# Peptides against a protein of PDB entry 3J47: the designs that were tried, part 3

Target 1, 121 residues: chain A of PDB entry 3J47
Amino acid sequence: IRLTNQLKSLKGLQSKLKDVVEYLDKVINKELPINHTILGKLQDVFNLLPNLGTPDDDEIDVENHDRINISNNLQKALTVKTNDELMVIYISNLVRSIIAFDDLIENKIQNKKIQEQRVKD
Target 2, 26 residues: chain B of PDB entry 3J47
Amino acid sequence: NAQYHLLVKQGDGLLTKLQKYGAAVR

## One batch from the design tools (peptide; made by RFdiffusion4, then SolubleMPNN)

Design b1_p8_3_s3 (from b1_p8_3, 4 letters changed)
Fold by OpenDDE base, seed 1:
Structure b1_p8_3_s3 (fold): chain B 121 residues (1-121), chain C 26 residues (1-26), chain A 8 residues (1-8)
Amino acid sequence: as target 1 above (121 residues)
Amino acid sequence: as target 2 above (26 residues)
Amino acid sequence: LPKLEINL
């Protein structure tokens, strides 16, 4: 149950993130007006994320190229860290599910033995 | 990358075994 | 009744 709920939540997050990207692409292509409410919520998400710097495009002086590379490296490092954490959680939940299933098999074997004893009495 | 795919493949193999055992005990 | 105890 916990793993299936986490996978469902992650799939839901992925779908929402895709919808946001598709919306941003339509706004960039001038197919849709900028919805300030969506943009504000997106800004709030970016402010809660540890500076996944989109540098506001308003001061790309040539000295910022190194800062952009450092920001991209930090974003990549955080993405890798998050992936590693999710992997550890996945393995842990898989192992727990295997143990719980082993216990279930043992419980079925014991229940069968108890039934066979009750038929002999 | 390769270790991650190997781990996922091992996990899927274990899950498939688990499903087969679950079907055999049902 | 076989008690199926699923300890998760």
Scores: peptide ipSAE 0.409, ipTM 0.876, DockQ to the pose 0.062
Fold by OpenDDE base, seed 3:
Structure b1_p8_3_s3 (fold): chain B 121 residues (1-121), chain C 26 residues (1-26), chain A 8 residues (1-8)
Amino acid sequence: as target 1 above (121 residues)
Amino acid sequence: as target 2 above (26 residues)
Amino acid sequence: LPKLEINL
């Protein structure tokens, strides 16, 4: 039950993320007016993301193009790290659920043997 | 990327075996 | 009654 709920929540998050990307593409293409409330919430999410756009303020006059490329590489590295951490948590929960299910099956087999013994007496 | 997909595929294979085992013990 | 205890 818990694993199915986590998978359903993750699928729901993926669908919502896709809807946000599709909305942003429509806003970039000027098909829809910018909703300031959605933009404010998106800015709050970007401000809560580890600062992907500030290299530590050690004075390097890197042209704005190189700063954007470094920021994109850091964002990709953090996205990969977050995906790897979520994967490790998922596998750990899967393995724990497998062990708990194996123990439940063994307990059910033992209970069945005890009932079969009590019906023969 | 390829190792991730392989690991997910192995996990799904284990879940399928576990579901079959749980059905056989029922 | 078989007590189904799922210890997580």
Scores: peptide ipSAE 0.404, ipTM 0.875, DockQ to the pose 0.060
Fold by OpenDDE base, seed 4:
Structure b1_p8_3_s3 (fold): chain B 121 residues (1-121), chain C 26 residues (1-26), chain A 8 residues (1-8)
Amino acid sequence: as target 1 above (121 residues)
Amino acid sequence: as target 2 above (26 residues)
Amino acid sequence: LPKLEINL
């Protein structure tokens, strides 16, 4: 149940993120009018994300090349962190699946013993 | 990268053993 | 038939 709900939630988030990207591409290509309400909500999401590409306004003197490198390093660090978190979740779910399967096997063994007793009576 | 792929491969090996055992108990 | 509940 928990794993299935997490996978469903993650798939829903992935689909919604894809729809946002497709919408942005259509807006950039002038195929759709800019919806200010959607743009405002998207801006709020970007403001809640760690600044992946804006050095804090206190470092005005970083050349554009160093800004791109800092952005790429932060994005890479977040990608690695996310991968490690997903790995821990994957292993935790794998272990839970093994335990649930062991319980299933024990239940089958018990059921077989009960059936063998009923055939001997 | 290499440690991640090793861990995934180990997990897939456990799943394969689990599937074989589940098929043998059917 | 005992219920085989695999709750993932």
Scores: peptide ipSAE 0.455, ipTM 0.884, DockQ to the pose 0.053; fails the geometry check
Fold by OpenDDE base, seed 5:
Structure b1_p8_3_s3 (fold): chain B 121 residues (1-121), chain C 26 residues (1-26), chain A 8 residues (1-8)
Amino acid sequence: as target 1 above (121 residues)
Amino acid sequence: as target 2 above (26 residues)
Amino acid sequence: LPKLEINL
């Protein structure tokens, strides 16, 4: 039950994230007005990501392009690392569910054999 | 990317089979 | 009674 609920929640999160991306694309294309409440919540989500590249307040002029590229690369690397870690947890839970299911099948087969013996006696 | 999507798809298919069998065995 | 306790 827990694994099914986690997978359903993850699929729901993925769908919702896709809807957010599609909304942002429509806002970028000027098809929809910017909703300040959605933008504020999105900013909060980005602020909960480790601040990979607020430049220290002392160099605001002339090197922004290379520092932005480095920060985006580090954010991408952390996203990939987190995805790989979640994948390992997912596989581990899947394997545990298969083993527990195999044990269930074997226990049911044994119980059926015991009932068939009791009906012959 | 493609291998990850394949692995997730295979795992989801296996979970669906496991759910169907668990429901048929109850 | 077959104890079918699947602690999943």
Scores: peptide ipSAE 0.411, ipTM 0.877, DockQ to the pose 0.068

Design b1_p8_3_s4 (from b1_p8_3, 5 letters changed)
Fold by OpenDDE base, seed 1:
Structure b1_p8_3_s4 (fold): chain B 121 residues (1-121), chain C 26 residues (1-26), chain A 8 residues (1-8)
Amino acid sequence: as target 1 above (121 residues)
Amino acid sequence: as target 2 above (26 residues)
Amino acid sequence: LPRLVINL
């Protein structure tokens, strides 16, 4: 139950992320006006998520470049670390789901044997 | 990056099979 | 009753 709910939530998150990308593409293409409320919520998501935005290289002064590069390298390293942790959790949940399925098949085989014994008695 | 996406895609395929088999075993 | 023992 918990693993199926996590998978459903992850698929739901992936669908929502796709809808957000499609919305952003429509905004970039000037097909839709920028909704500041959606953009603010998206910014909040990007502030809570280690910044997966490629910094569009729009002009921040050469004197801050070293501090920005160090900050970007740290953010990238934190993003990689978070990705690796999520990958380990995903694999662990996958393995647990396989084990739980194996046990379910074994239990079904045992239940069938018990029923066949009860019909012979 | 590509290896991660491949692993996730393989895992999702396996979970989809697992769901189909779990529904057939109920 | 089929005892489905889901040993988690």
Scores: peptide ipSAE 0.396, ipTM 0.884, DockQ to the pose 0.072
Fold by OpenDDE base, seed 2:
Structure b1_p8_3_s4 (fold): chain B 121 residues (1-121), chain C 26 residues (1-26), chain A 8 residues (1-8)
Amino acid sequence: as target 1 above (121 residues)
Amino acid sequence: as target 2 above (26 residues)
Amino acid sequence: LPRLVINL
């Protein structure tokens, strides 16, 4: 139950993030008026994200294009790392479920053997 | 990508074996 | 009673 709820919550978050991106694209294209309340909440979410865009304050001379590429590469690396961690947790829970089912099957086989022995006595 | 698909395929193969084993013990 | 409870 917990893993299915986590996967459902993650899929729900992914859908909401897609809806936010689609909304931002429509706002950028001037197809929809800027909702300042949604934009403010989105800015608050981005401000709560770890600073994906500060290389330490010591190099003022990186062209704005390279800063965007470095920020995107760090964001991609963090996304890959998070995906790998979630995958390890998923596999670990899958393996635990397999072991628990194997133990249950072995217990059923043993219970059947015990019942067959009791019918012969 | 290839390692991820391999792990997903291995997990699906284990689930299929588990389903077969569960059906054989029923 | 075989309690087949896989608590997932």
Scores: peptide ipSAE 0.427, ipTM 0.885, DockQ to the pose 0.056
Fold by OpenDDE base, seed 3:
Structure b1_p8_3_s4 (fold): chain B 121 residues (1-121), chain C 26 residues (1-26), chain A 8 residues (1-8)
Amino acid sequence: as target 1 above (121 residues)
Amino acid sequence: as target 2 above (26 residues)
Amino acid sequence: LPRLVINL
């Protein structure tokens, strides 16, 4: 039950994320006016997301090098730590799913043997 | 980064196999 | 009735 609910929640999240992308594409194409309330909530989501995936754009200001390097090293270290924690959770969920599947196969084999014995009596 | 992407791809491949086998064992 | 007990 818990794994099926997590898969359903993940599919629901994927559908909502697709709806957000389609909304953003319509805003970029100037088909819809920019809603500042939606944009603010989206900024809050991006600020809460561990920085997943732009190591490419070399253009934020060359004039604060010493305080920004310590803050960027700490933010990078926190991002790596968060990624490692998420990876451990992902692997743990995979292992639990494999064990639950092995138990399901074994239970099905046992039930089949019991049914074959009952048809032979 | 590359090892993490490889582990995630291997895990997604295992989840896809597990889902197919779980449907066949139903 | 085949009891498929999926212990989570």
Scores: peptide ipSAE 0.389, ipTM 0.882, DockQ to the pose 0.057
Fold by OpenDDE base, seed 5:
Structure b1_p8_3_s4 (fold): chain B 121 residues (1-121), chain C 26 residues (1-26), chain A 8 residues (1-8)
Amino acid sequence: as target 1 above (121 residues)
Amino acid sequence: as target 2 above (26 residues)
Amino acid sequence: LPRLVINL
């Protein structure tokens, strides 16, 4: 239950992020008007995420380029670290589920043997 | 990237088997 | 009493 709910929530977040990208593409293509409330919430999300800067266009000073590269490298390192931690938790929960399933099978086999003995007495 | 995606896919496949067997054992 | 509720 808990792991399945976390995976379902992550898949739901991924789907919602894809819907946001598709909405932004429609706004860029001028198919839909810009919603200022959606744009404000998106800005809040980007301020909480260390700059996934789109490399858009040709006039940001050479002094910002070194700070941007350091920030992007730090973000990539934090993303890798978080991914490795989540992977260890996932494997640990998988192994615990296998052990609990093995104990289930063994308990069922023992209960069946006890019932077969009681029917012979 | 590819090894991580393969590991997650294999784990999801195993979890799906465990769910099916746990339901059949009830 | 096997309380065998694997809440998967």
Scores: peptide ipSAE 0.412, ipTM 0.884, DockQ to the pose 0.063

Design b1_p8_4_s1 (from b1_p8_4, 3 letters changed)
Fold by OpenDDE base, seed 3:
Structure b1_p8_4_s1 (fold): chain B 121 residues (1-121), chain C 26 residues (1-26), chain A 8 residues (1-8)
Amino acid sequence: as target 1 above (121 residues)
Amino acid sequence: as target 2 above (26 residues)
Amino acid sequence: FIDELLKK
């Protein structure tokens, strides 16, 4: 039950993320007007992301183009790292739930064998 | 990417086997 | 073990 609910929640999150990407693509292509409420929530998500562009105050002379490329590379690296970390947590929880379920089944089989022995005596 | 999809597919296969086994032991 | 219990 808990794992099926987590998988359903993750599939629901994946569907919502896809809908957000499709919405952003339509906004970039000027097919839809910018919804300020959706944009504000996306800005809040980006502001909660660790600031992907604190240049240490010592590089005042790198052209704005190179700073954008470095920030995009750091953003991509942090997104990959976060996806890998979430994947490790997901697998660890899946394995722990499999072990706990195997132990519960073994205990149930042992209890059934003990009852079958008590009915034969 | 390919290793990620393979690992997710293996996890889904194990979860499905676990659900069937938990139903058979009930 | 699990695959053998799924065959019964």
Scores: peptide ipSAE 0.359, ipTM 0.859, DockQ to the pose 0.007
Fold by OpenDDE base, seed 2:
Structure b1_p8_4_s1 (fold): chain B 121 residues (1-121), chain C 26 residues (1-26), chain A 8 residues (1-8)
Amino acid sequence: as target 1 above (121 residues)
Amino acid sequence: as target 2 above (26 residues)
Amino acid sequence: FIDELLKK
């Protein structure tokens, strides 16, 4: 139940992010008027994201291209870290499910042995 | 990537064996 | 348990 709800929530977030990208592309292409209320909400979401590239204040001379590469590397590192954490949680839940199923099988075997003893008495 | 797929495949193999064992004990 | 699953 919890894992299925998390997957459903993540799929819902992915769909919503796709709709935002499609909206931004239409605004860039001048197919839709700029909605300041949507842009304000998007700006609030971006302000809640960790700053993916303040290089320490000592290199004001890195061309905008290198800043984009550093930001992309940090975003990639955060994505990899999140995927690894989700993997550990998935494996932990799988192992717990396996243990709980083992205990269920052992309990069934024990109950069957107890019934077979009661039929022989 | 390859290690992730190997770990998932190992987990699926174990789950399948466990399901077969559970069906044989029923 | 795991060893019994491996023996079958």
Scores: peptide ipSAE 0.371, ipTM 0.862, DockQ to the pose 0.006
Fold by OpenDDE base, seed 1:
Structure b1_p8_4_s1 (fold): chain B 121 residues (1-121), chain C 26 residues (1-26), chain A 8 residues (1-8)
Amino acid sequence: as target 1 above (121 residues)
Amino acid sequence: as target 2 above (26 residues)
Amino acid sequence: FIDELLKK
């Protein structure tokens, strides 16, 4: 019973992580607008992940150290991978903001040039 | 790490150029 | 274009 519940929870987490990755890929590919609320919630989940991986230091038998080290290495690898994904999103946002601001400036220059032409005619 | 800092530095350089351009168009 | 605007 306890092992089957842990496997079900892990499969549910894996499915949610896959949905997040698919959402992030669509955002990177410019298919979807960036939702800052989703990104904030993801950051909160990642800030909580280190706390989910520390069983309080009460009673680690020496035989569990290798399994705990493998679990901690997997959690660290997942945390690094997602920090890299969040970084790619941040850069994608920055690039979109830069492009939108460049287009706004170009539009402002074109409008000034049209006004200067109308004053010379 | 190093590639990230390089990419952030390039982004900051573009943002600084864009701010200067926005100030010149003001 | 941007570099030419930064020269004026």
Scores: peptide ipSAE 0.350, ipTM 0.858, DockQ to the pose 0.008
Fold by OpenDDE base, seed 5:
Structure b1_p8_4_s1 (fold): chain B 121 residues (1-121), chain C 26 residues (1-26), chain A 8 residues (1-8)
Amino acid sequence: as target 1 above (121 residues)
Amino acid sequence: as target 2 above (26 residues)
Amino acid sequence: FIDELLKK
């Protein structure tokens, strides 16, 4: 039962990671706004990952030590992969904020030029 | 690590350019 | 535009 749930959660996470990467590629290509719902679902998967690594308190037999090490290495690899995705989301937000601020500055300059022309007429 | 630092450095460079430009337009 | 203002 535990391995099938971990495999199902991993497949679900892998599907969500693929959806986030595809979404980020669309954001890099300027096709879509950041969907906070995907980020929220990713955070929910992360909040569930520590619970997938906690043994229920009643079976710490020596066979679990190798499974715990594999789960910790997998959780670490997943944490790295998500840190990379969160980083790409952060950079995408930063780039979008920079573009939006550039457009605001350009709009302010155009408005100042229009006002200076109206004072000369 | 190196690609991360490069991307952060590019972001900081753009942010600094944007801050200088925002101050010049103010 | 930005590159031209950074040169002044």
Scores: peptide ipSAE 0.361, ipTM 0.864, DockQ to the pose 0.009

Design b1_p8_4_s2 (from b1_p8_4, 4 letters changed)
Fold by OpenDDE base, seed 5:
Structure b1_p8_4_s2 (fold): chain B 121 residues (1-121), chain C 26 residues (1-26), chain A 8 residues (1-8)
Amino acid sequence: as target 1 above (121 residues)
Amino acid sequence: as target 2 above (26 residues)
Amino acid sequence: SVEELLKK
């Protein structure tokens, strides 16, 4: 049961990481806005990962201690990797918002100049 | 953590400058 | 320029 759940979670996480990378590439290329649904699903996977790594308290045999430590290190490494990806997404959104506001401000300046010219004519 | 906080702080600084500029152009 | 106002 545990190995099948770990394999299913790993496949799910791998699929989501692929979706996030593909999304990040589209974000870097300025092709798409952030899909909040992908971020929500990633957060859900990360919130479920601790719960999938917690055994039901009744069968912690000593042989599982090394597997639990490896699972925790993999989970920590995956959490760090996803935090880095989420950080890049956040920065990319911030930069896009800054560019969009800069363009809006430039458009307002141009509109003001056009209005001032029309009042002088 | 420290690099993340620095980057968020730089982003907030840029956003604040942009908001001030947007308010001055309105 | 937006850049000049960001420099202040």
Scores: peptide ipSAE 0.313, ipTM 0.853, DockQ to the pose 0.010
Fold by OpenDDE base, seed 1:
Structure b1_p8_4_s2 (fold): chain B 121 residues (1-121), chain C 26 residues (1-26), chain A 8 residues (1-8)
Amino acid sequence: as target 1 above (121 residues)
Amino acid sequence: as target 2 above (26 residues)
Amino acid sequence: SVEELLKK
C-alpha cells in the first residue's frame, strides 16, 4: 500500500513536470507569451523542494545511506534541470523584451521622420 | 553558476544600453 | 542607427 501510493504520487509529479516542460518549450519557441504567475509558482515549488527531501534526521540506519544518496542525487539532478529551464525562460523573456523595445524605438524614429517630412512639404 | 551569472550580466548590460537608447529617442 | 547608439 505505501509503495503504490508513493509510485502514484511520483507519477503525478512526473506528469506535472512534463506539463511544465511542454509549457516552457512553447514559451522558448515564442508560441506563447511568458506568464509571470506560472514562473512565480514554479519558483515557489523549487524553494519547497529542499524541504521535501529531508527525511527526519532521527533514525538513519547505515543501510538507508545509499538509498538517501541516490534520492538526494535524483533531487539534485531534477533541481539542476529545472534551474536550467528557468534560465532559458528568463533569457527568452529578456530577448523578447529587447526585440519589442527595438521595434518600439524604430517605430518612433520612423514616425518622427514622417512628421519632419510633413512639416517640410 | 558562473555561466548563468555571465549570461545574466550580459542581459543586464544589453537592457541598460536599450534603456539609454530609449531615453535618447524620447 | 540603433546599432551605432548601442556602440556608444
Scores: peptide ipSAE 0.293, ipTM 0.846, DockQ to the pose 0.010
Fold by OpenDDE base, seed 2:
Structure b1_p8_4_s2 (fold): chain B 121 residues (1-121), chain C 26 residues (1-26), chain A 8 residues (1-8)
Amino acid sequence: as target 1 above (121 residues)
Amino acid sequence: as target 2 above (26 residues)
Amino acid sequence: SVEELLKK
């Protein structure tokens, strides 16, 4: 139940992020008018994101293209790290569920053996 | 990618075995 | 054994 709800929530977040990207693409292409309320909320979300790619203030001379590539690489590295951490948590919960089910099965076998012994006595 | 798919495949194998065992004990 | 049933 808990893990299924987390996966459902993550899928829901992924769908919403896709809808936001599709909306932004339509706004960039001038297919839809700019909704200032949606843009304001998106700006608030971006302001709450950790600064993905302030290189330390010491190199002012990196061309704007290299700054975008470095920021994109850091964002990708953080996404991969987060995915790996979530995977470890998922596997750990899976293993715990397997152990708990194995214990339940063993308890059922033991209860059956005890009942069979009581019928023979 | 390959390690992820291997871990998922191992997890699915364990779940299948566990389901088979649970059905045999019922 | 649980392990024997898991081997079948």
Scores: peptide ipSAE 0.308, ipTM 0.850, DockQ to the pose 0.006
Fold by OpenDDE base, seed 3:
Structure b1_p8_4_s2 (fold): chain B 121 residues (1-121), chain C 26 residues (1-26), chain A 8 residues (1-8)
Amino acid sequence: as target 1 above (121 residues)
Amino acid sequence: as target 2 above (26 residues)
Amino acid sequence: SVEELLKK
C-alpha cells in the first residue's frame, strides 16, 4: 500500500511535469499567450532550485556561451546526483519492505503450524 | 544507466514473487 | 519454504 501510493504520486508528478513542458512549448511557439500567474509560480520553483547558473563572481571574462555550457553541465551533474540519491533511497526502502514482509510471512507460517499441532492434540 | 535498469528489473521481479507468496500464505 | 516460492 505505502509503496504503491509513492509510485502513484511519482507517476502523477511525471504527468504534471509533462503537461508543464507541453504548455511551455506552446508558449514558446506563440500558440498560447503567456499566463503571468503560471510564469510567477514557475519563477518561484526556479528560485527554490539551487542557483545552477552563477559561477562564483571571480571569473568575469568567460564568453556567455561557455558560462551557459558550464551551467548546463552543473545542472546535469546535480540532476544525475539527485536521481542517484533518490534511487538509493528507493532501493533501500524496497529491501526493508521485502525483509519485513518475509519476517511477517515466516511468523504466519509458524503460528499456523502451532495451531495445527494444537488441533491434533 | 544499464546497471540501474537491471537493478530495478530485479527488484520488480522480487516484489512480484513476494506478492505471490503473501497470497499463498493467506 | 519462502525460497521455494522465490525459485518458481
Scores: peptide ipSAE 0.306, ipTM 0.850, DockQ to the pose 0.007

Design b1_p8_4_s3 (from b1_p8_4, 4 letters changed)
Fold by OpenDDE base, seed 4:
Structure b1_p8_4_s3 (fold): chain B 121 residues (1-121), chain C 26 residues (1-26), chain A 8 residues (1-8)
Amino acid sequence: as target 1 above (121 residues)
Amino acid sequence: as target 2 above (26 residues)
Amino acid sequence: DIDEILKK
Protein backbone atom coordinates (compact mmCIF):
# COMPACT_ATOMS: atom_id res chain seq x y z
CA ILE B 1 0.00 0.00 0.00
CA ARG B 2 2.60 2.71 1.01
CA LEU B 3 4.85 2.07 -2.01
CA THR B 4 1.98 2.09 -4.55
CA ASN B 5 0.96 5.46 -3.08
CA GLN B 6 4.56 6.78 -3.28
CA LEU B 7 4.89 5.61 -6.92
CA LYS B 8 1.51 7.20 -7.75
CA SER B 9 2.57 10.45 -6.02
CA LEU B 10 5.92 10.48 -7.89
CA LYS B 11 4.15 9.86 -11.25
CA GLY B 12 1.71 12.65 -10.37
CA LEU B 13 4.61 15.01 -9.55
CA GLN B 14 6.37 14.08 -12.83
CA SER B 15 3.16 14.77 -14.81
CA LYS B 16 2.68 18.13 -13.04
CA LEU B 17 6.32 19.10 -13.67
CA LYS B 18 5.88 18.23 -17.39
CA ASP B 19 2.68 20.34 -17.53
CA VAL B 20 4.60 23.30 -15.99
CA VAL B 21 7.44 22.95 -18.56
CA GLU B 22 4.94 22.72 -21.45
CA TYR B 23 3.12 25.79 -20.10
CA LEU B 24 6.40 27.76 -19.80
CA ASP B 25 7.38 26.80 -23.38
CA LYS B 26 3.98 28.04 -24.66
CA VAL B 27 4.42 31.33 -22.74
CA ILE B 28 7.99 31.79 -24.10
CA ASN B 29 6.70 31.11 -27.64
CA LYS B 30 3.90 33.73 -27.05
CA GLU B 31 1.22 31.06 -27.73
CA LEU B 32 -0.36 31.80 -24.32
CA PRO B 33 -0.63 34.96 -22.20
CA ILE B 34 1.46 35.11 -19.01
CA ASN B 35 -0.62 34.01 -16.03
CA HIS B 36 0.64 36.13 -13.11
CA THR B 37 -0.77 33.66 -10.52
CA ILE B 38 1.17 30.72 -12.01
CA LEU B 39 4.29 32.88 -12.36
CA GLY B 40 4.00 34.00 -8.69
CA LYS B 41 3.73 30.36 -7.50
CA LEU B 42 6.70 29.41 -9.69
CA GLN B 43 8.70 32.30 -8.20
CA ASP B 44 7.80 31.04 -4.69
CA VAL B 45 9.15 27.57 -5.66
CA PHE B 46 12.39 29.14 -6.96
CA ASN B 47 12.72 31.28 -3.80
CA LEU B 48 12.44 28.10 -1.67
CA LEU B 49 15.30 26.59 -3.69
CA PRO B 50 18.70 27.56 -2.17
CA ASN B 51 19.75 30.57 -4.33
CA LEU B 52 20.70 28.77 -7.52
CA GLY B 53 21.83 31.94 -9.33
CA THR B 54 18.96 33.87 -10.73
CA PRO B 55 20.66 35.51 -13.69
CA ASP B 56 20.18 39.06 -12.51
CA ASP B 57 19.61 40.51 -15.99
CA ASP B 58 20.72 43.83 -14.45
CA GLU B 59 24.24 44.92 -15.60
CA ILE B 60 26.05 43.69 -18.71
CA ASP B 61 29.56 43.82 -17.22
CA VAL B 62 32.21 41.21 -18.19
CA GLU B 63 32.73 40.34 -14.47
CA ASN B 64 29.11 39.12 -14.22
CA HIS B 65 29.58 36.57 -17.04
CA ASP B 66 32.09 34.56 -14.98
CA ARG B 67 29.83 34.80 -11.88
CA ILE B 68 26.80 33.71 -13.97
CA ASN B 69 28.82 30.74 -15.32
CA ILE B 70 29.93 29.79 -11.77
CA SER B 71 26.35 30.16 -10.50
CA ASN B 72 24.93 28.12 -13.42
CA ASN B 73 27.61 25.46 -12.80
CA LEU B 74 26.71 25.38 -9.07
CA GLN B 75 22.99 25.20 -9.97
CA LYS B 76 23.65 22.37 -12.42
CA ALA B 77 25.85 20.55 -9.89
CA LEU B 78 23.18 20.88 -7.15
CA THR B 79 20.43 19.79 -9.59
CA VAL B 80 22.49 16.73 -10.63
CA LYS B 81 23.26 15.94 -6.97
CA THR B 82 19.56 16.26 -6.04
CA ASN B 83 18.57 14.08 -9.01
CA ASP B 84 21.13 11.43 -7.97
CA GLU B 85 19.86 11.51 -4.34
CA LEU B 86 16.21 11.21 -5.49
CA MET B 87 17.22 8.34 -7.78
CA VAL B 88 18.93 6.49 -4.88
CA ILE B 89 15.75 6.96 -2.79
CA TYR B 90 13.64 5.72 -5.74
CA ILE B 91 15.79 2.59 -6.22
CA SER B 92 15.76 1.93 -2.45
CA ASN B 93 11.95 2.08 -2.48
CA LEU B 94 11.86 -0.14 -5.60
CA VAL B 95 14.05 -2.76 -3.86
CA ARG B 96 11.77 -2.66 -0.78
CA SER B 97 8.79 -3.20 -3.11
CA ILE B 98 10.46 -6.13 -4.77
CA ILE B 99 11.16 -7.73 -1.36
CA ALA B 100 7.55 -7.19 -0.25
CA PHE B 101 6.25 -8.69 -3.52
CA ASP B 102 8.63 -11.66 -3.13
CA ASP B 103 7.17 -12.30 0.36
CA LEU B 104 3.64 -12.04 -1.12
CA ILE B 105 4.48 -14.59 -3.84
CA GLU B 106 6.01 -16.94 -1.25
CA ASN B 107 2.83 -16.65 0.85
CA LYS B 108 0.72 -17.42 -2.27
CA ILE B 109 2.86 -20.48 -3.12
CA GLN B 110 2.55 -21.75 0.48
CA ASN B 111 -1.24 -21.24 0.41
CA LYS B 112 -1.44 -23.17 -2.91
CA LYS B 113 0.59 -26.07 -1.43
CA ILE B 114 -1.75 -26.18 1.60
CA GLN B 115 -4.80 -26.32 -0.74
CA GLU B 116 -3.22 -29.10 -2.86
CA GLN B 117 -2.54 -31.12 0.32
CA ARG B 118 -6.18 -30.68 1.46
CA VAL B 119 -7.44 -31.98 -1.94
CA LYS B 120 -5.23 -35.12 -1.66
CA ASP B 121 -6.52 -35.96 1.86
CA ASN C 1 28.66 6.41 -9.89
CA ALA C 2 30.01 2.82 -9.39
CA GLN C 3 28.06 2.20 -6.13
CA TYR C 4 24.91 3.54 -7.82
CA HIS C 5 25.31 1.20 -10.83
CA LEU C 6 25.89 -1.71 -8.42
CA LEU C 7 22.64 -0.86 -6.57
CA VAL C 8 20.72 -0.64 -9.90
CA LYS C 9 22.17 -4.01 -10.98
CA GLN C 10 21.06 -5.58 -7.68
CA GLY C 11 17.55 -4.13 -8.15
CA ASP C 12 17.36 -5.46 -11.75
CA GLY C 13 18.47 -8.91 -10.55
CA LEU C 14 15.70 -8.93 -7.92
CA LEU C 15 13.14 -7.67 -10.49
CA THR C 16 14.09 -10.49 -12.90
CA LYS C 17 13.69 -13.09 -10.13
CA LEU C 18 10.34 -11.54 -9.21
CA GLN C 19 9.10 -11.73 -12.83
CA LYS C 20 10.02 -15.45 -12.95
CA TYR C 21 8.07 -16.00 -9.72
CA GLY C 22 5.06 -14.07 -11.01
CA ALA C 23 5.05 -16.33 -14.09
CA ALA C 24 5.38 -19.54 -11.99
CA VAL C 25 2.46 -18.53 -9.70
CA ARG C 26 0.14 -17.91 -12.70
CA ASP A 1 16.00 -19.40 -1.52
CA ILE A 2 14.38 -17.96 -4.69
CA ASP A 3 16.06 -20.58 -6.94
CA GLU A 4 14.86 -23.49 -4.75
CA ILE A 5 11.21 -22.39 -5.01
CA LEU A 6 11.51 -22.07 -8.84
CA LYS A 7 12.63 -25.74 -8.93
CA LYS A 8 9.44 -27.04 -7.15
Scores: peptide ipSAE 0.359, ipTM 0.856, DockQ to the pose 0.006
Fold by OpenDDE base, seed 3:
Structure b1_p8_4_s3 (fold): chain B 121 residues (1-121), chain C 26 residues (1-26), chain A 8 residues (1-8)
Amino acid sequence: as target 1 above (121 residues)
Amino acid sequence: as target 2 above (26 residues)
Amino acid sequence: DIDEILKK
């Protein structure tokens, strides 16, 4: 039961990571706006990661030390990878906000010029 | 890493241009 | 373009 749940959770994480990557590609290609629901679900996975590495304090058998070190290295590698993915999402959002603000400034300048022309007529 | 830093640098360059525009419009 | 808006 525990191994099947871990495999199901890992498959769920892998599917979410794939959806985030596909979403990021659509963001980079300007095809879709940010889905805050994907970002929220990824943050929830991160908040659960520290809890996945808490040994239940009830069986510190000394034979688990090598398995714990391998698990901690994998968890650290997954945490770094997911931080990098979140960072790419954040930058993609910033770049979009910057483009939208550039277009807003251009529209404001054009509107100001149209008003200045209408005051001279 | 290098492609990521290039993307950050492009975003910072665009932000800097946008700030110069916002200052020129005031 | 950013450079066109700075010229006007």
Scores: peptide ipSAE 0.368, ipTM 0.865, DockQ to the pose 0.010; fails the geometry check
Fold by OpenDDE base, seed 2:
Structure b1_p8_4_s3 (fold): chain B 121 residues (1-121), chain C 26 residues (1-26), chain A 8 residues (1-8)
Amino acid sequence: as target 1 above (121 residues)
Amino acid sequence: as target 2 above (26 residues)
Amino acid sequence: DIDEILKK
């Protein structure tokens, strides 16, 4: 139950993020008017993200293109790391559930053997 | 990569074990 | 062991 709810919540977040990207693409292409309320909420979300774009203020002279590539690489690396960590936690919970079910089956087999012995006495 | 494949392999081993037990309890 | 439980 808890793990299924977390997976459902993550799928719901992924769907919402896709809808936001599709909306932004339509706004960039001038197919839809800019909704200032949606843009403001999106800006608030980006302001709550850890600042993924400041290695130290001490090199004035990396072309704006290289700074964007470095920021994208760091954001991608953090996203991959977070995905890998969540996947390890998911597998660990799956393995624990499997072990607990294995122990339950073993206990059922043992209880059946004890009942079969009591019927033979 | 290698640690992930090891964890998946351990999980698959436990799943296979569990399937054999589930068949023996039926 | 699973093989020991499957033998009984």
Scores: peptide ipSAE 0.349, ipTM 0.861, DockQ to the pose 0.005
Fold by OpenDDE base, seed 1:
Structure b1_p8_4_s3 (fold): chain B 121 residues (1-121), chain C 26 residues (1-26), chain A 8 residues (1-8)
Amino acid sequence: as target 1 above (121 residues)
Amino acid sequence: as target 2 above (26 residues)
Amino acid sequence: DIDEILKK
């Protein structure tokens, strides 16, 4: 009973992580706008991941060690993948902020040129 | 790691250029 | 473009 509940909880977590990955891919592909609230909550989940992956050092029988290691390696691989996706989103936001700032500078330069022309006429 | 640090460094270089432009246009 | 605007 306890092992079946842990497997069900882990499968639910894996499904939820997959949904997050799919959302992140849509944001990277510019299909959806970046939601800062979702990104902040996702960062909080990552900061809590080191605490979610400590099996209490009390009582793991040596025979279950191989199955636990395979599960931990898969969770670690999913964590690395989602960290890489968060990084791509951060860069995408940086690039968008840079483009918006460049457009603002260009607009200000054009407005100054138009004012200088109107003072010479 | 190395590709990320390179991309962050390129972003910081571009941001620094834009900040200098924003200051010159003020 | 970016280096030419810094030069004025």
Scores: peptide ipSAE 0.363, ipTM 0.863, DockQ to the pose 0.008; fails the geometry check

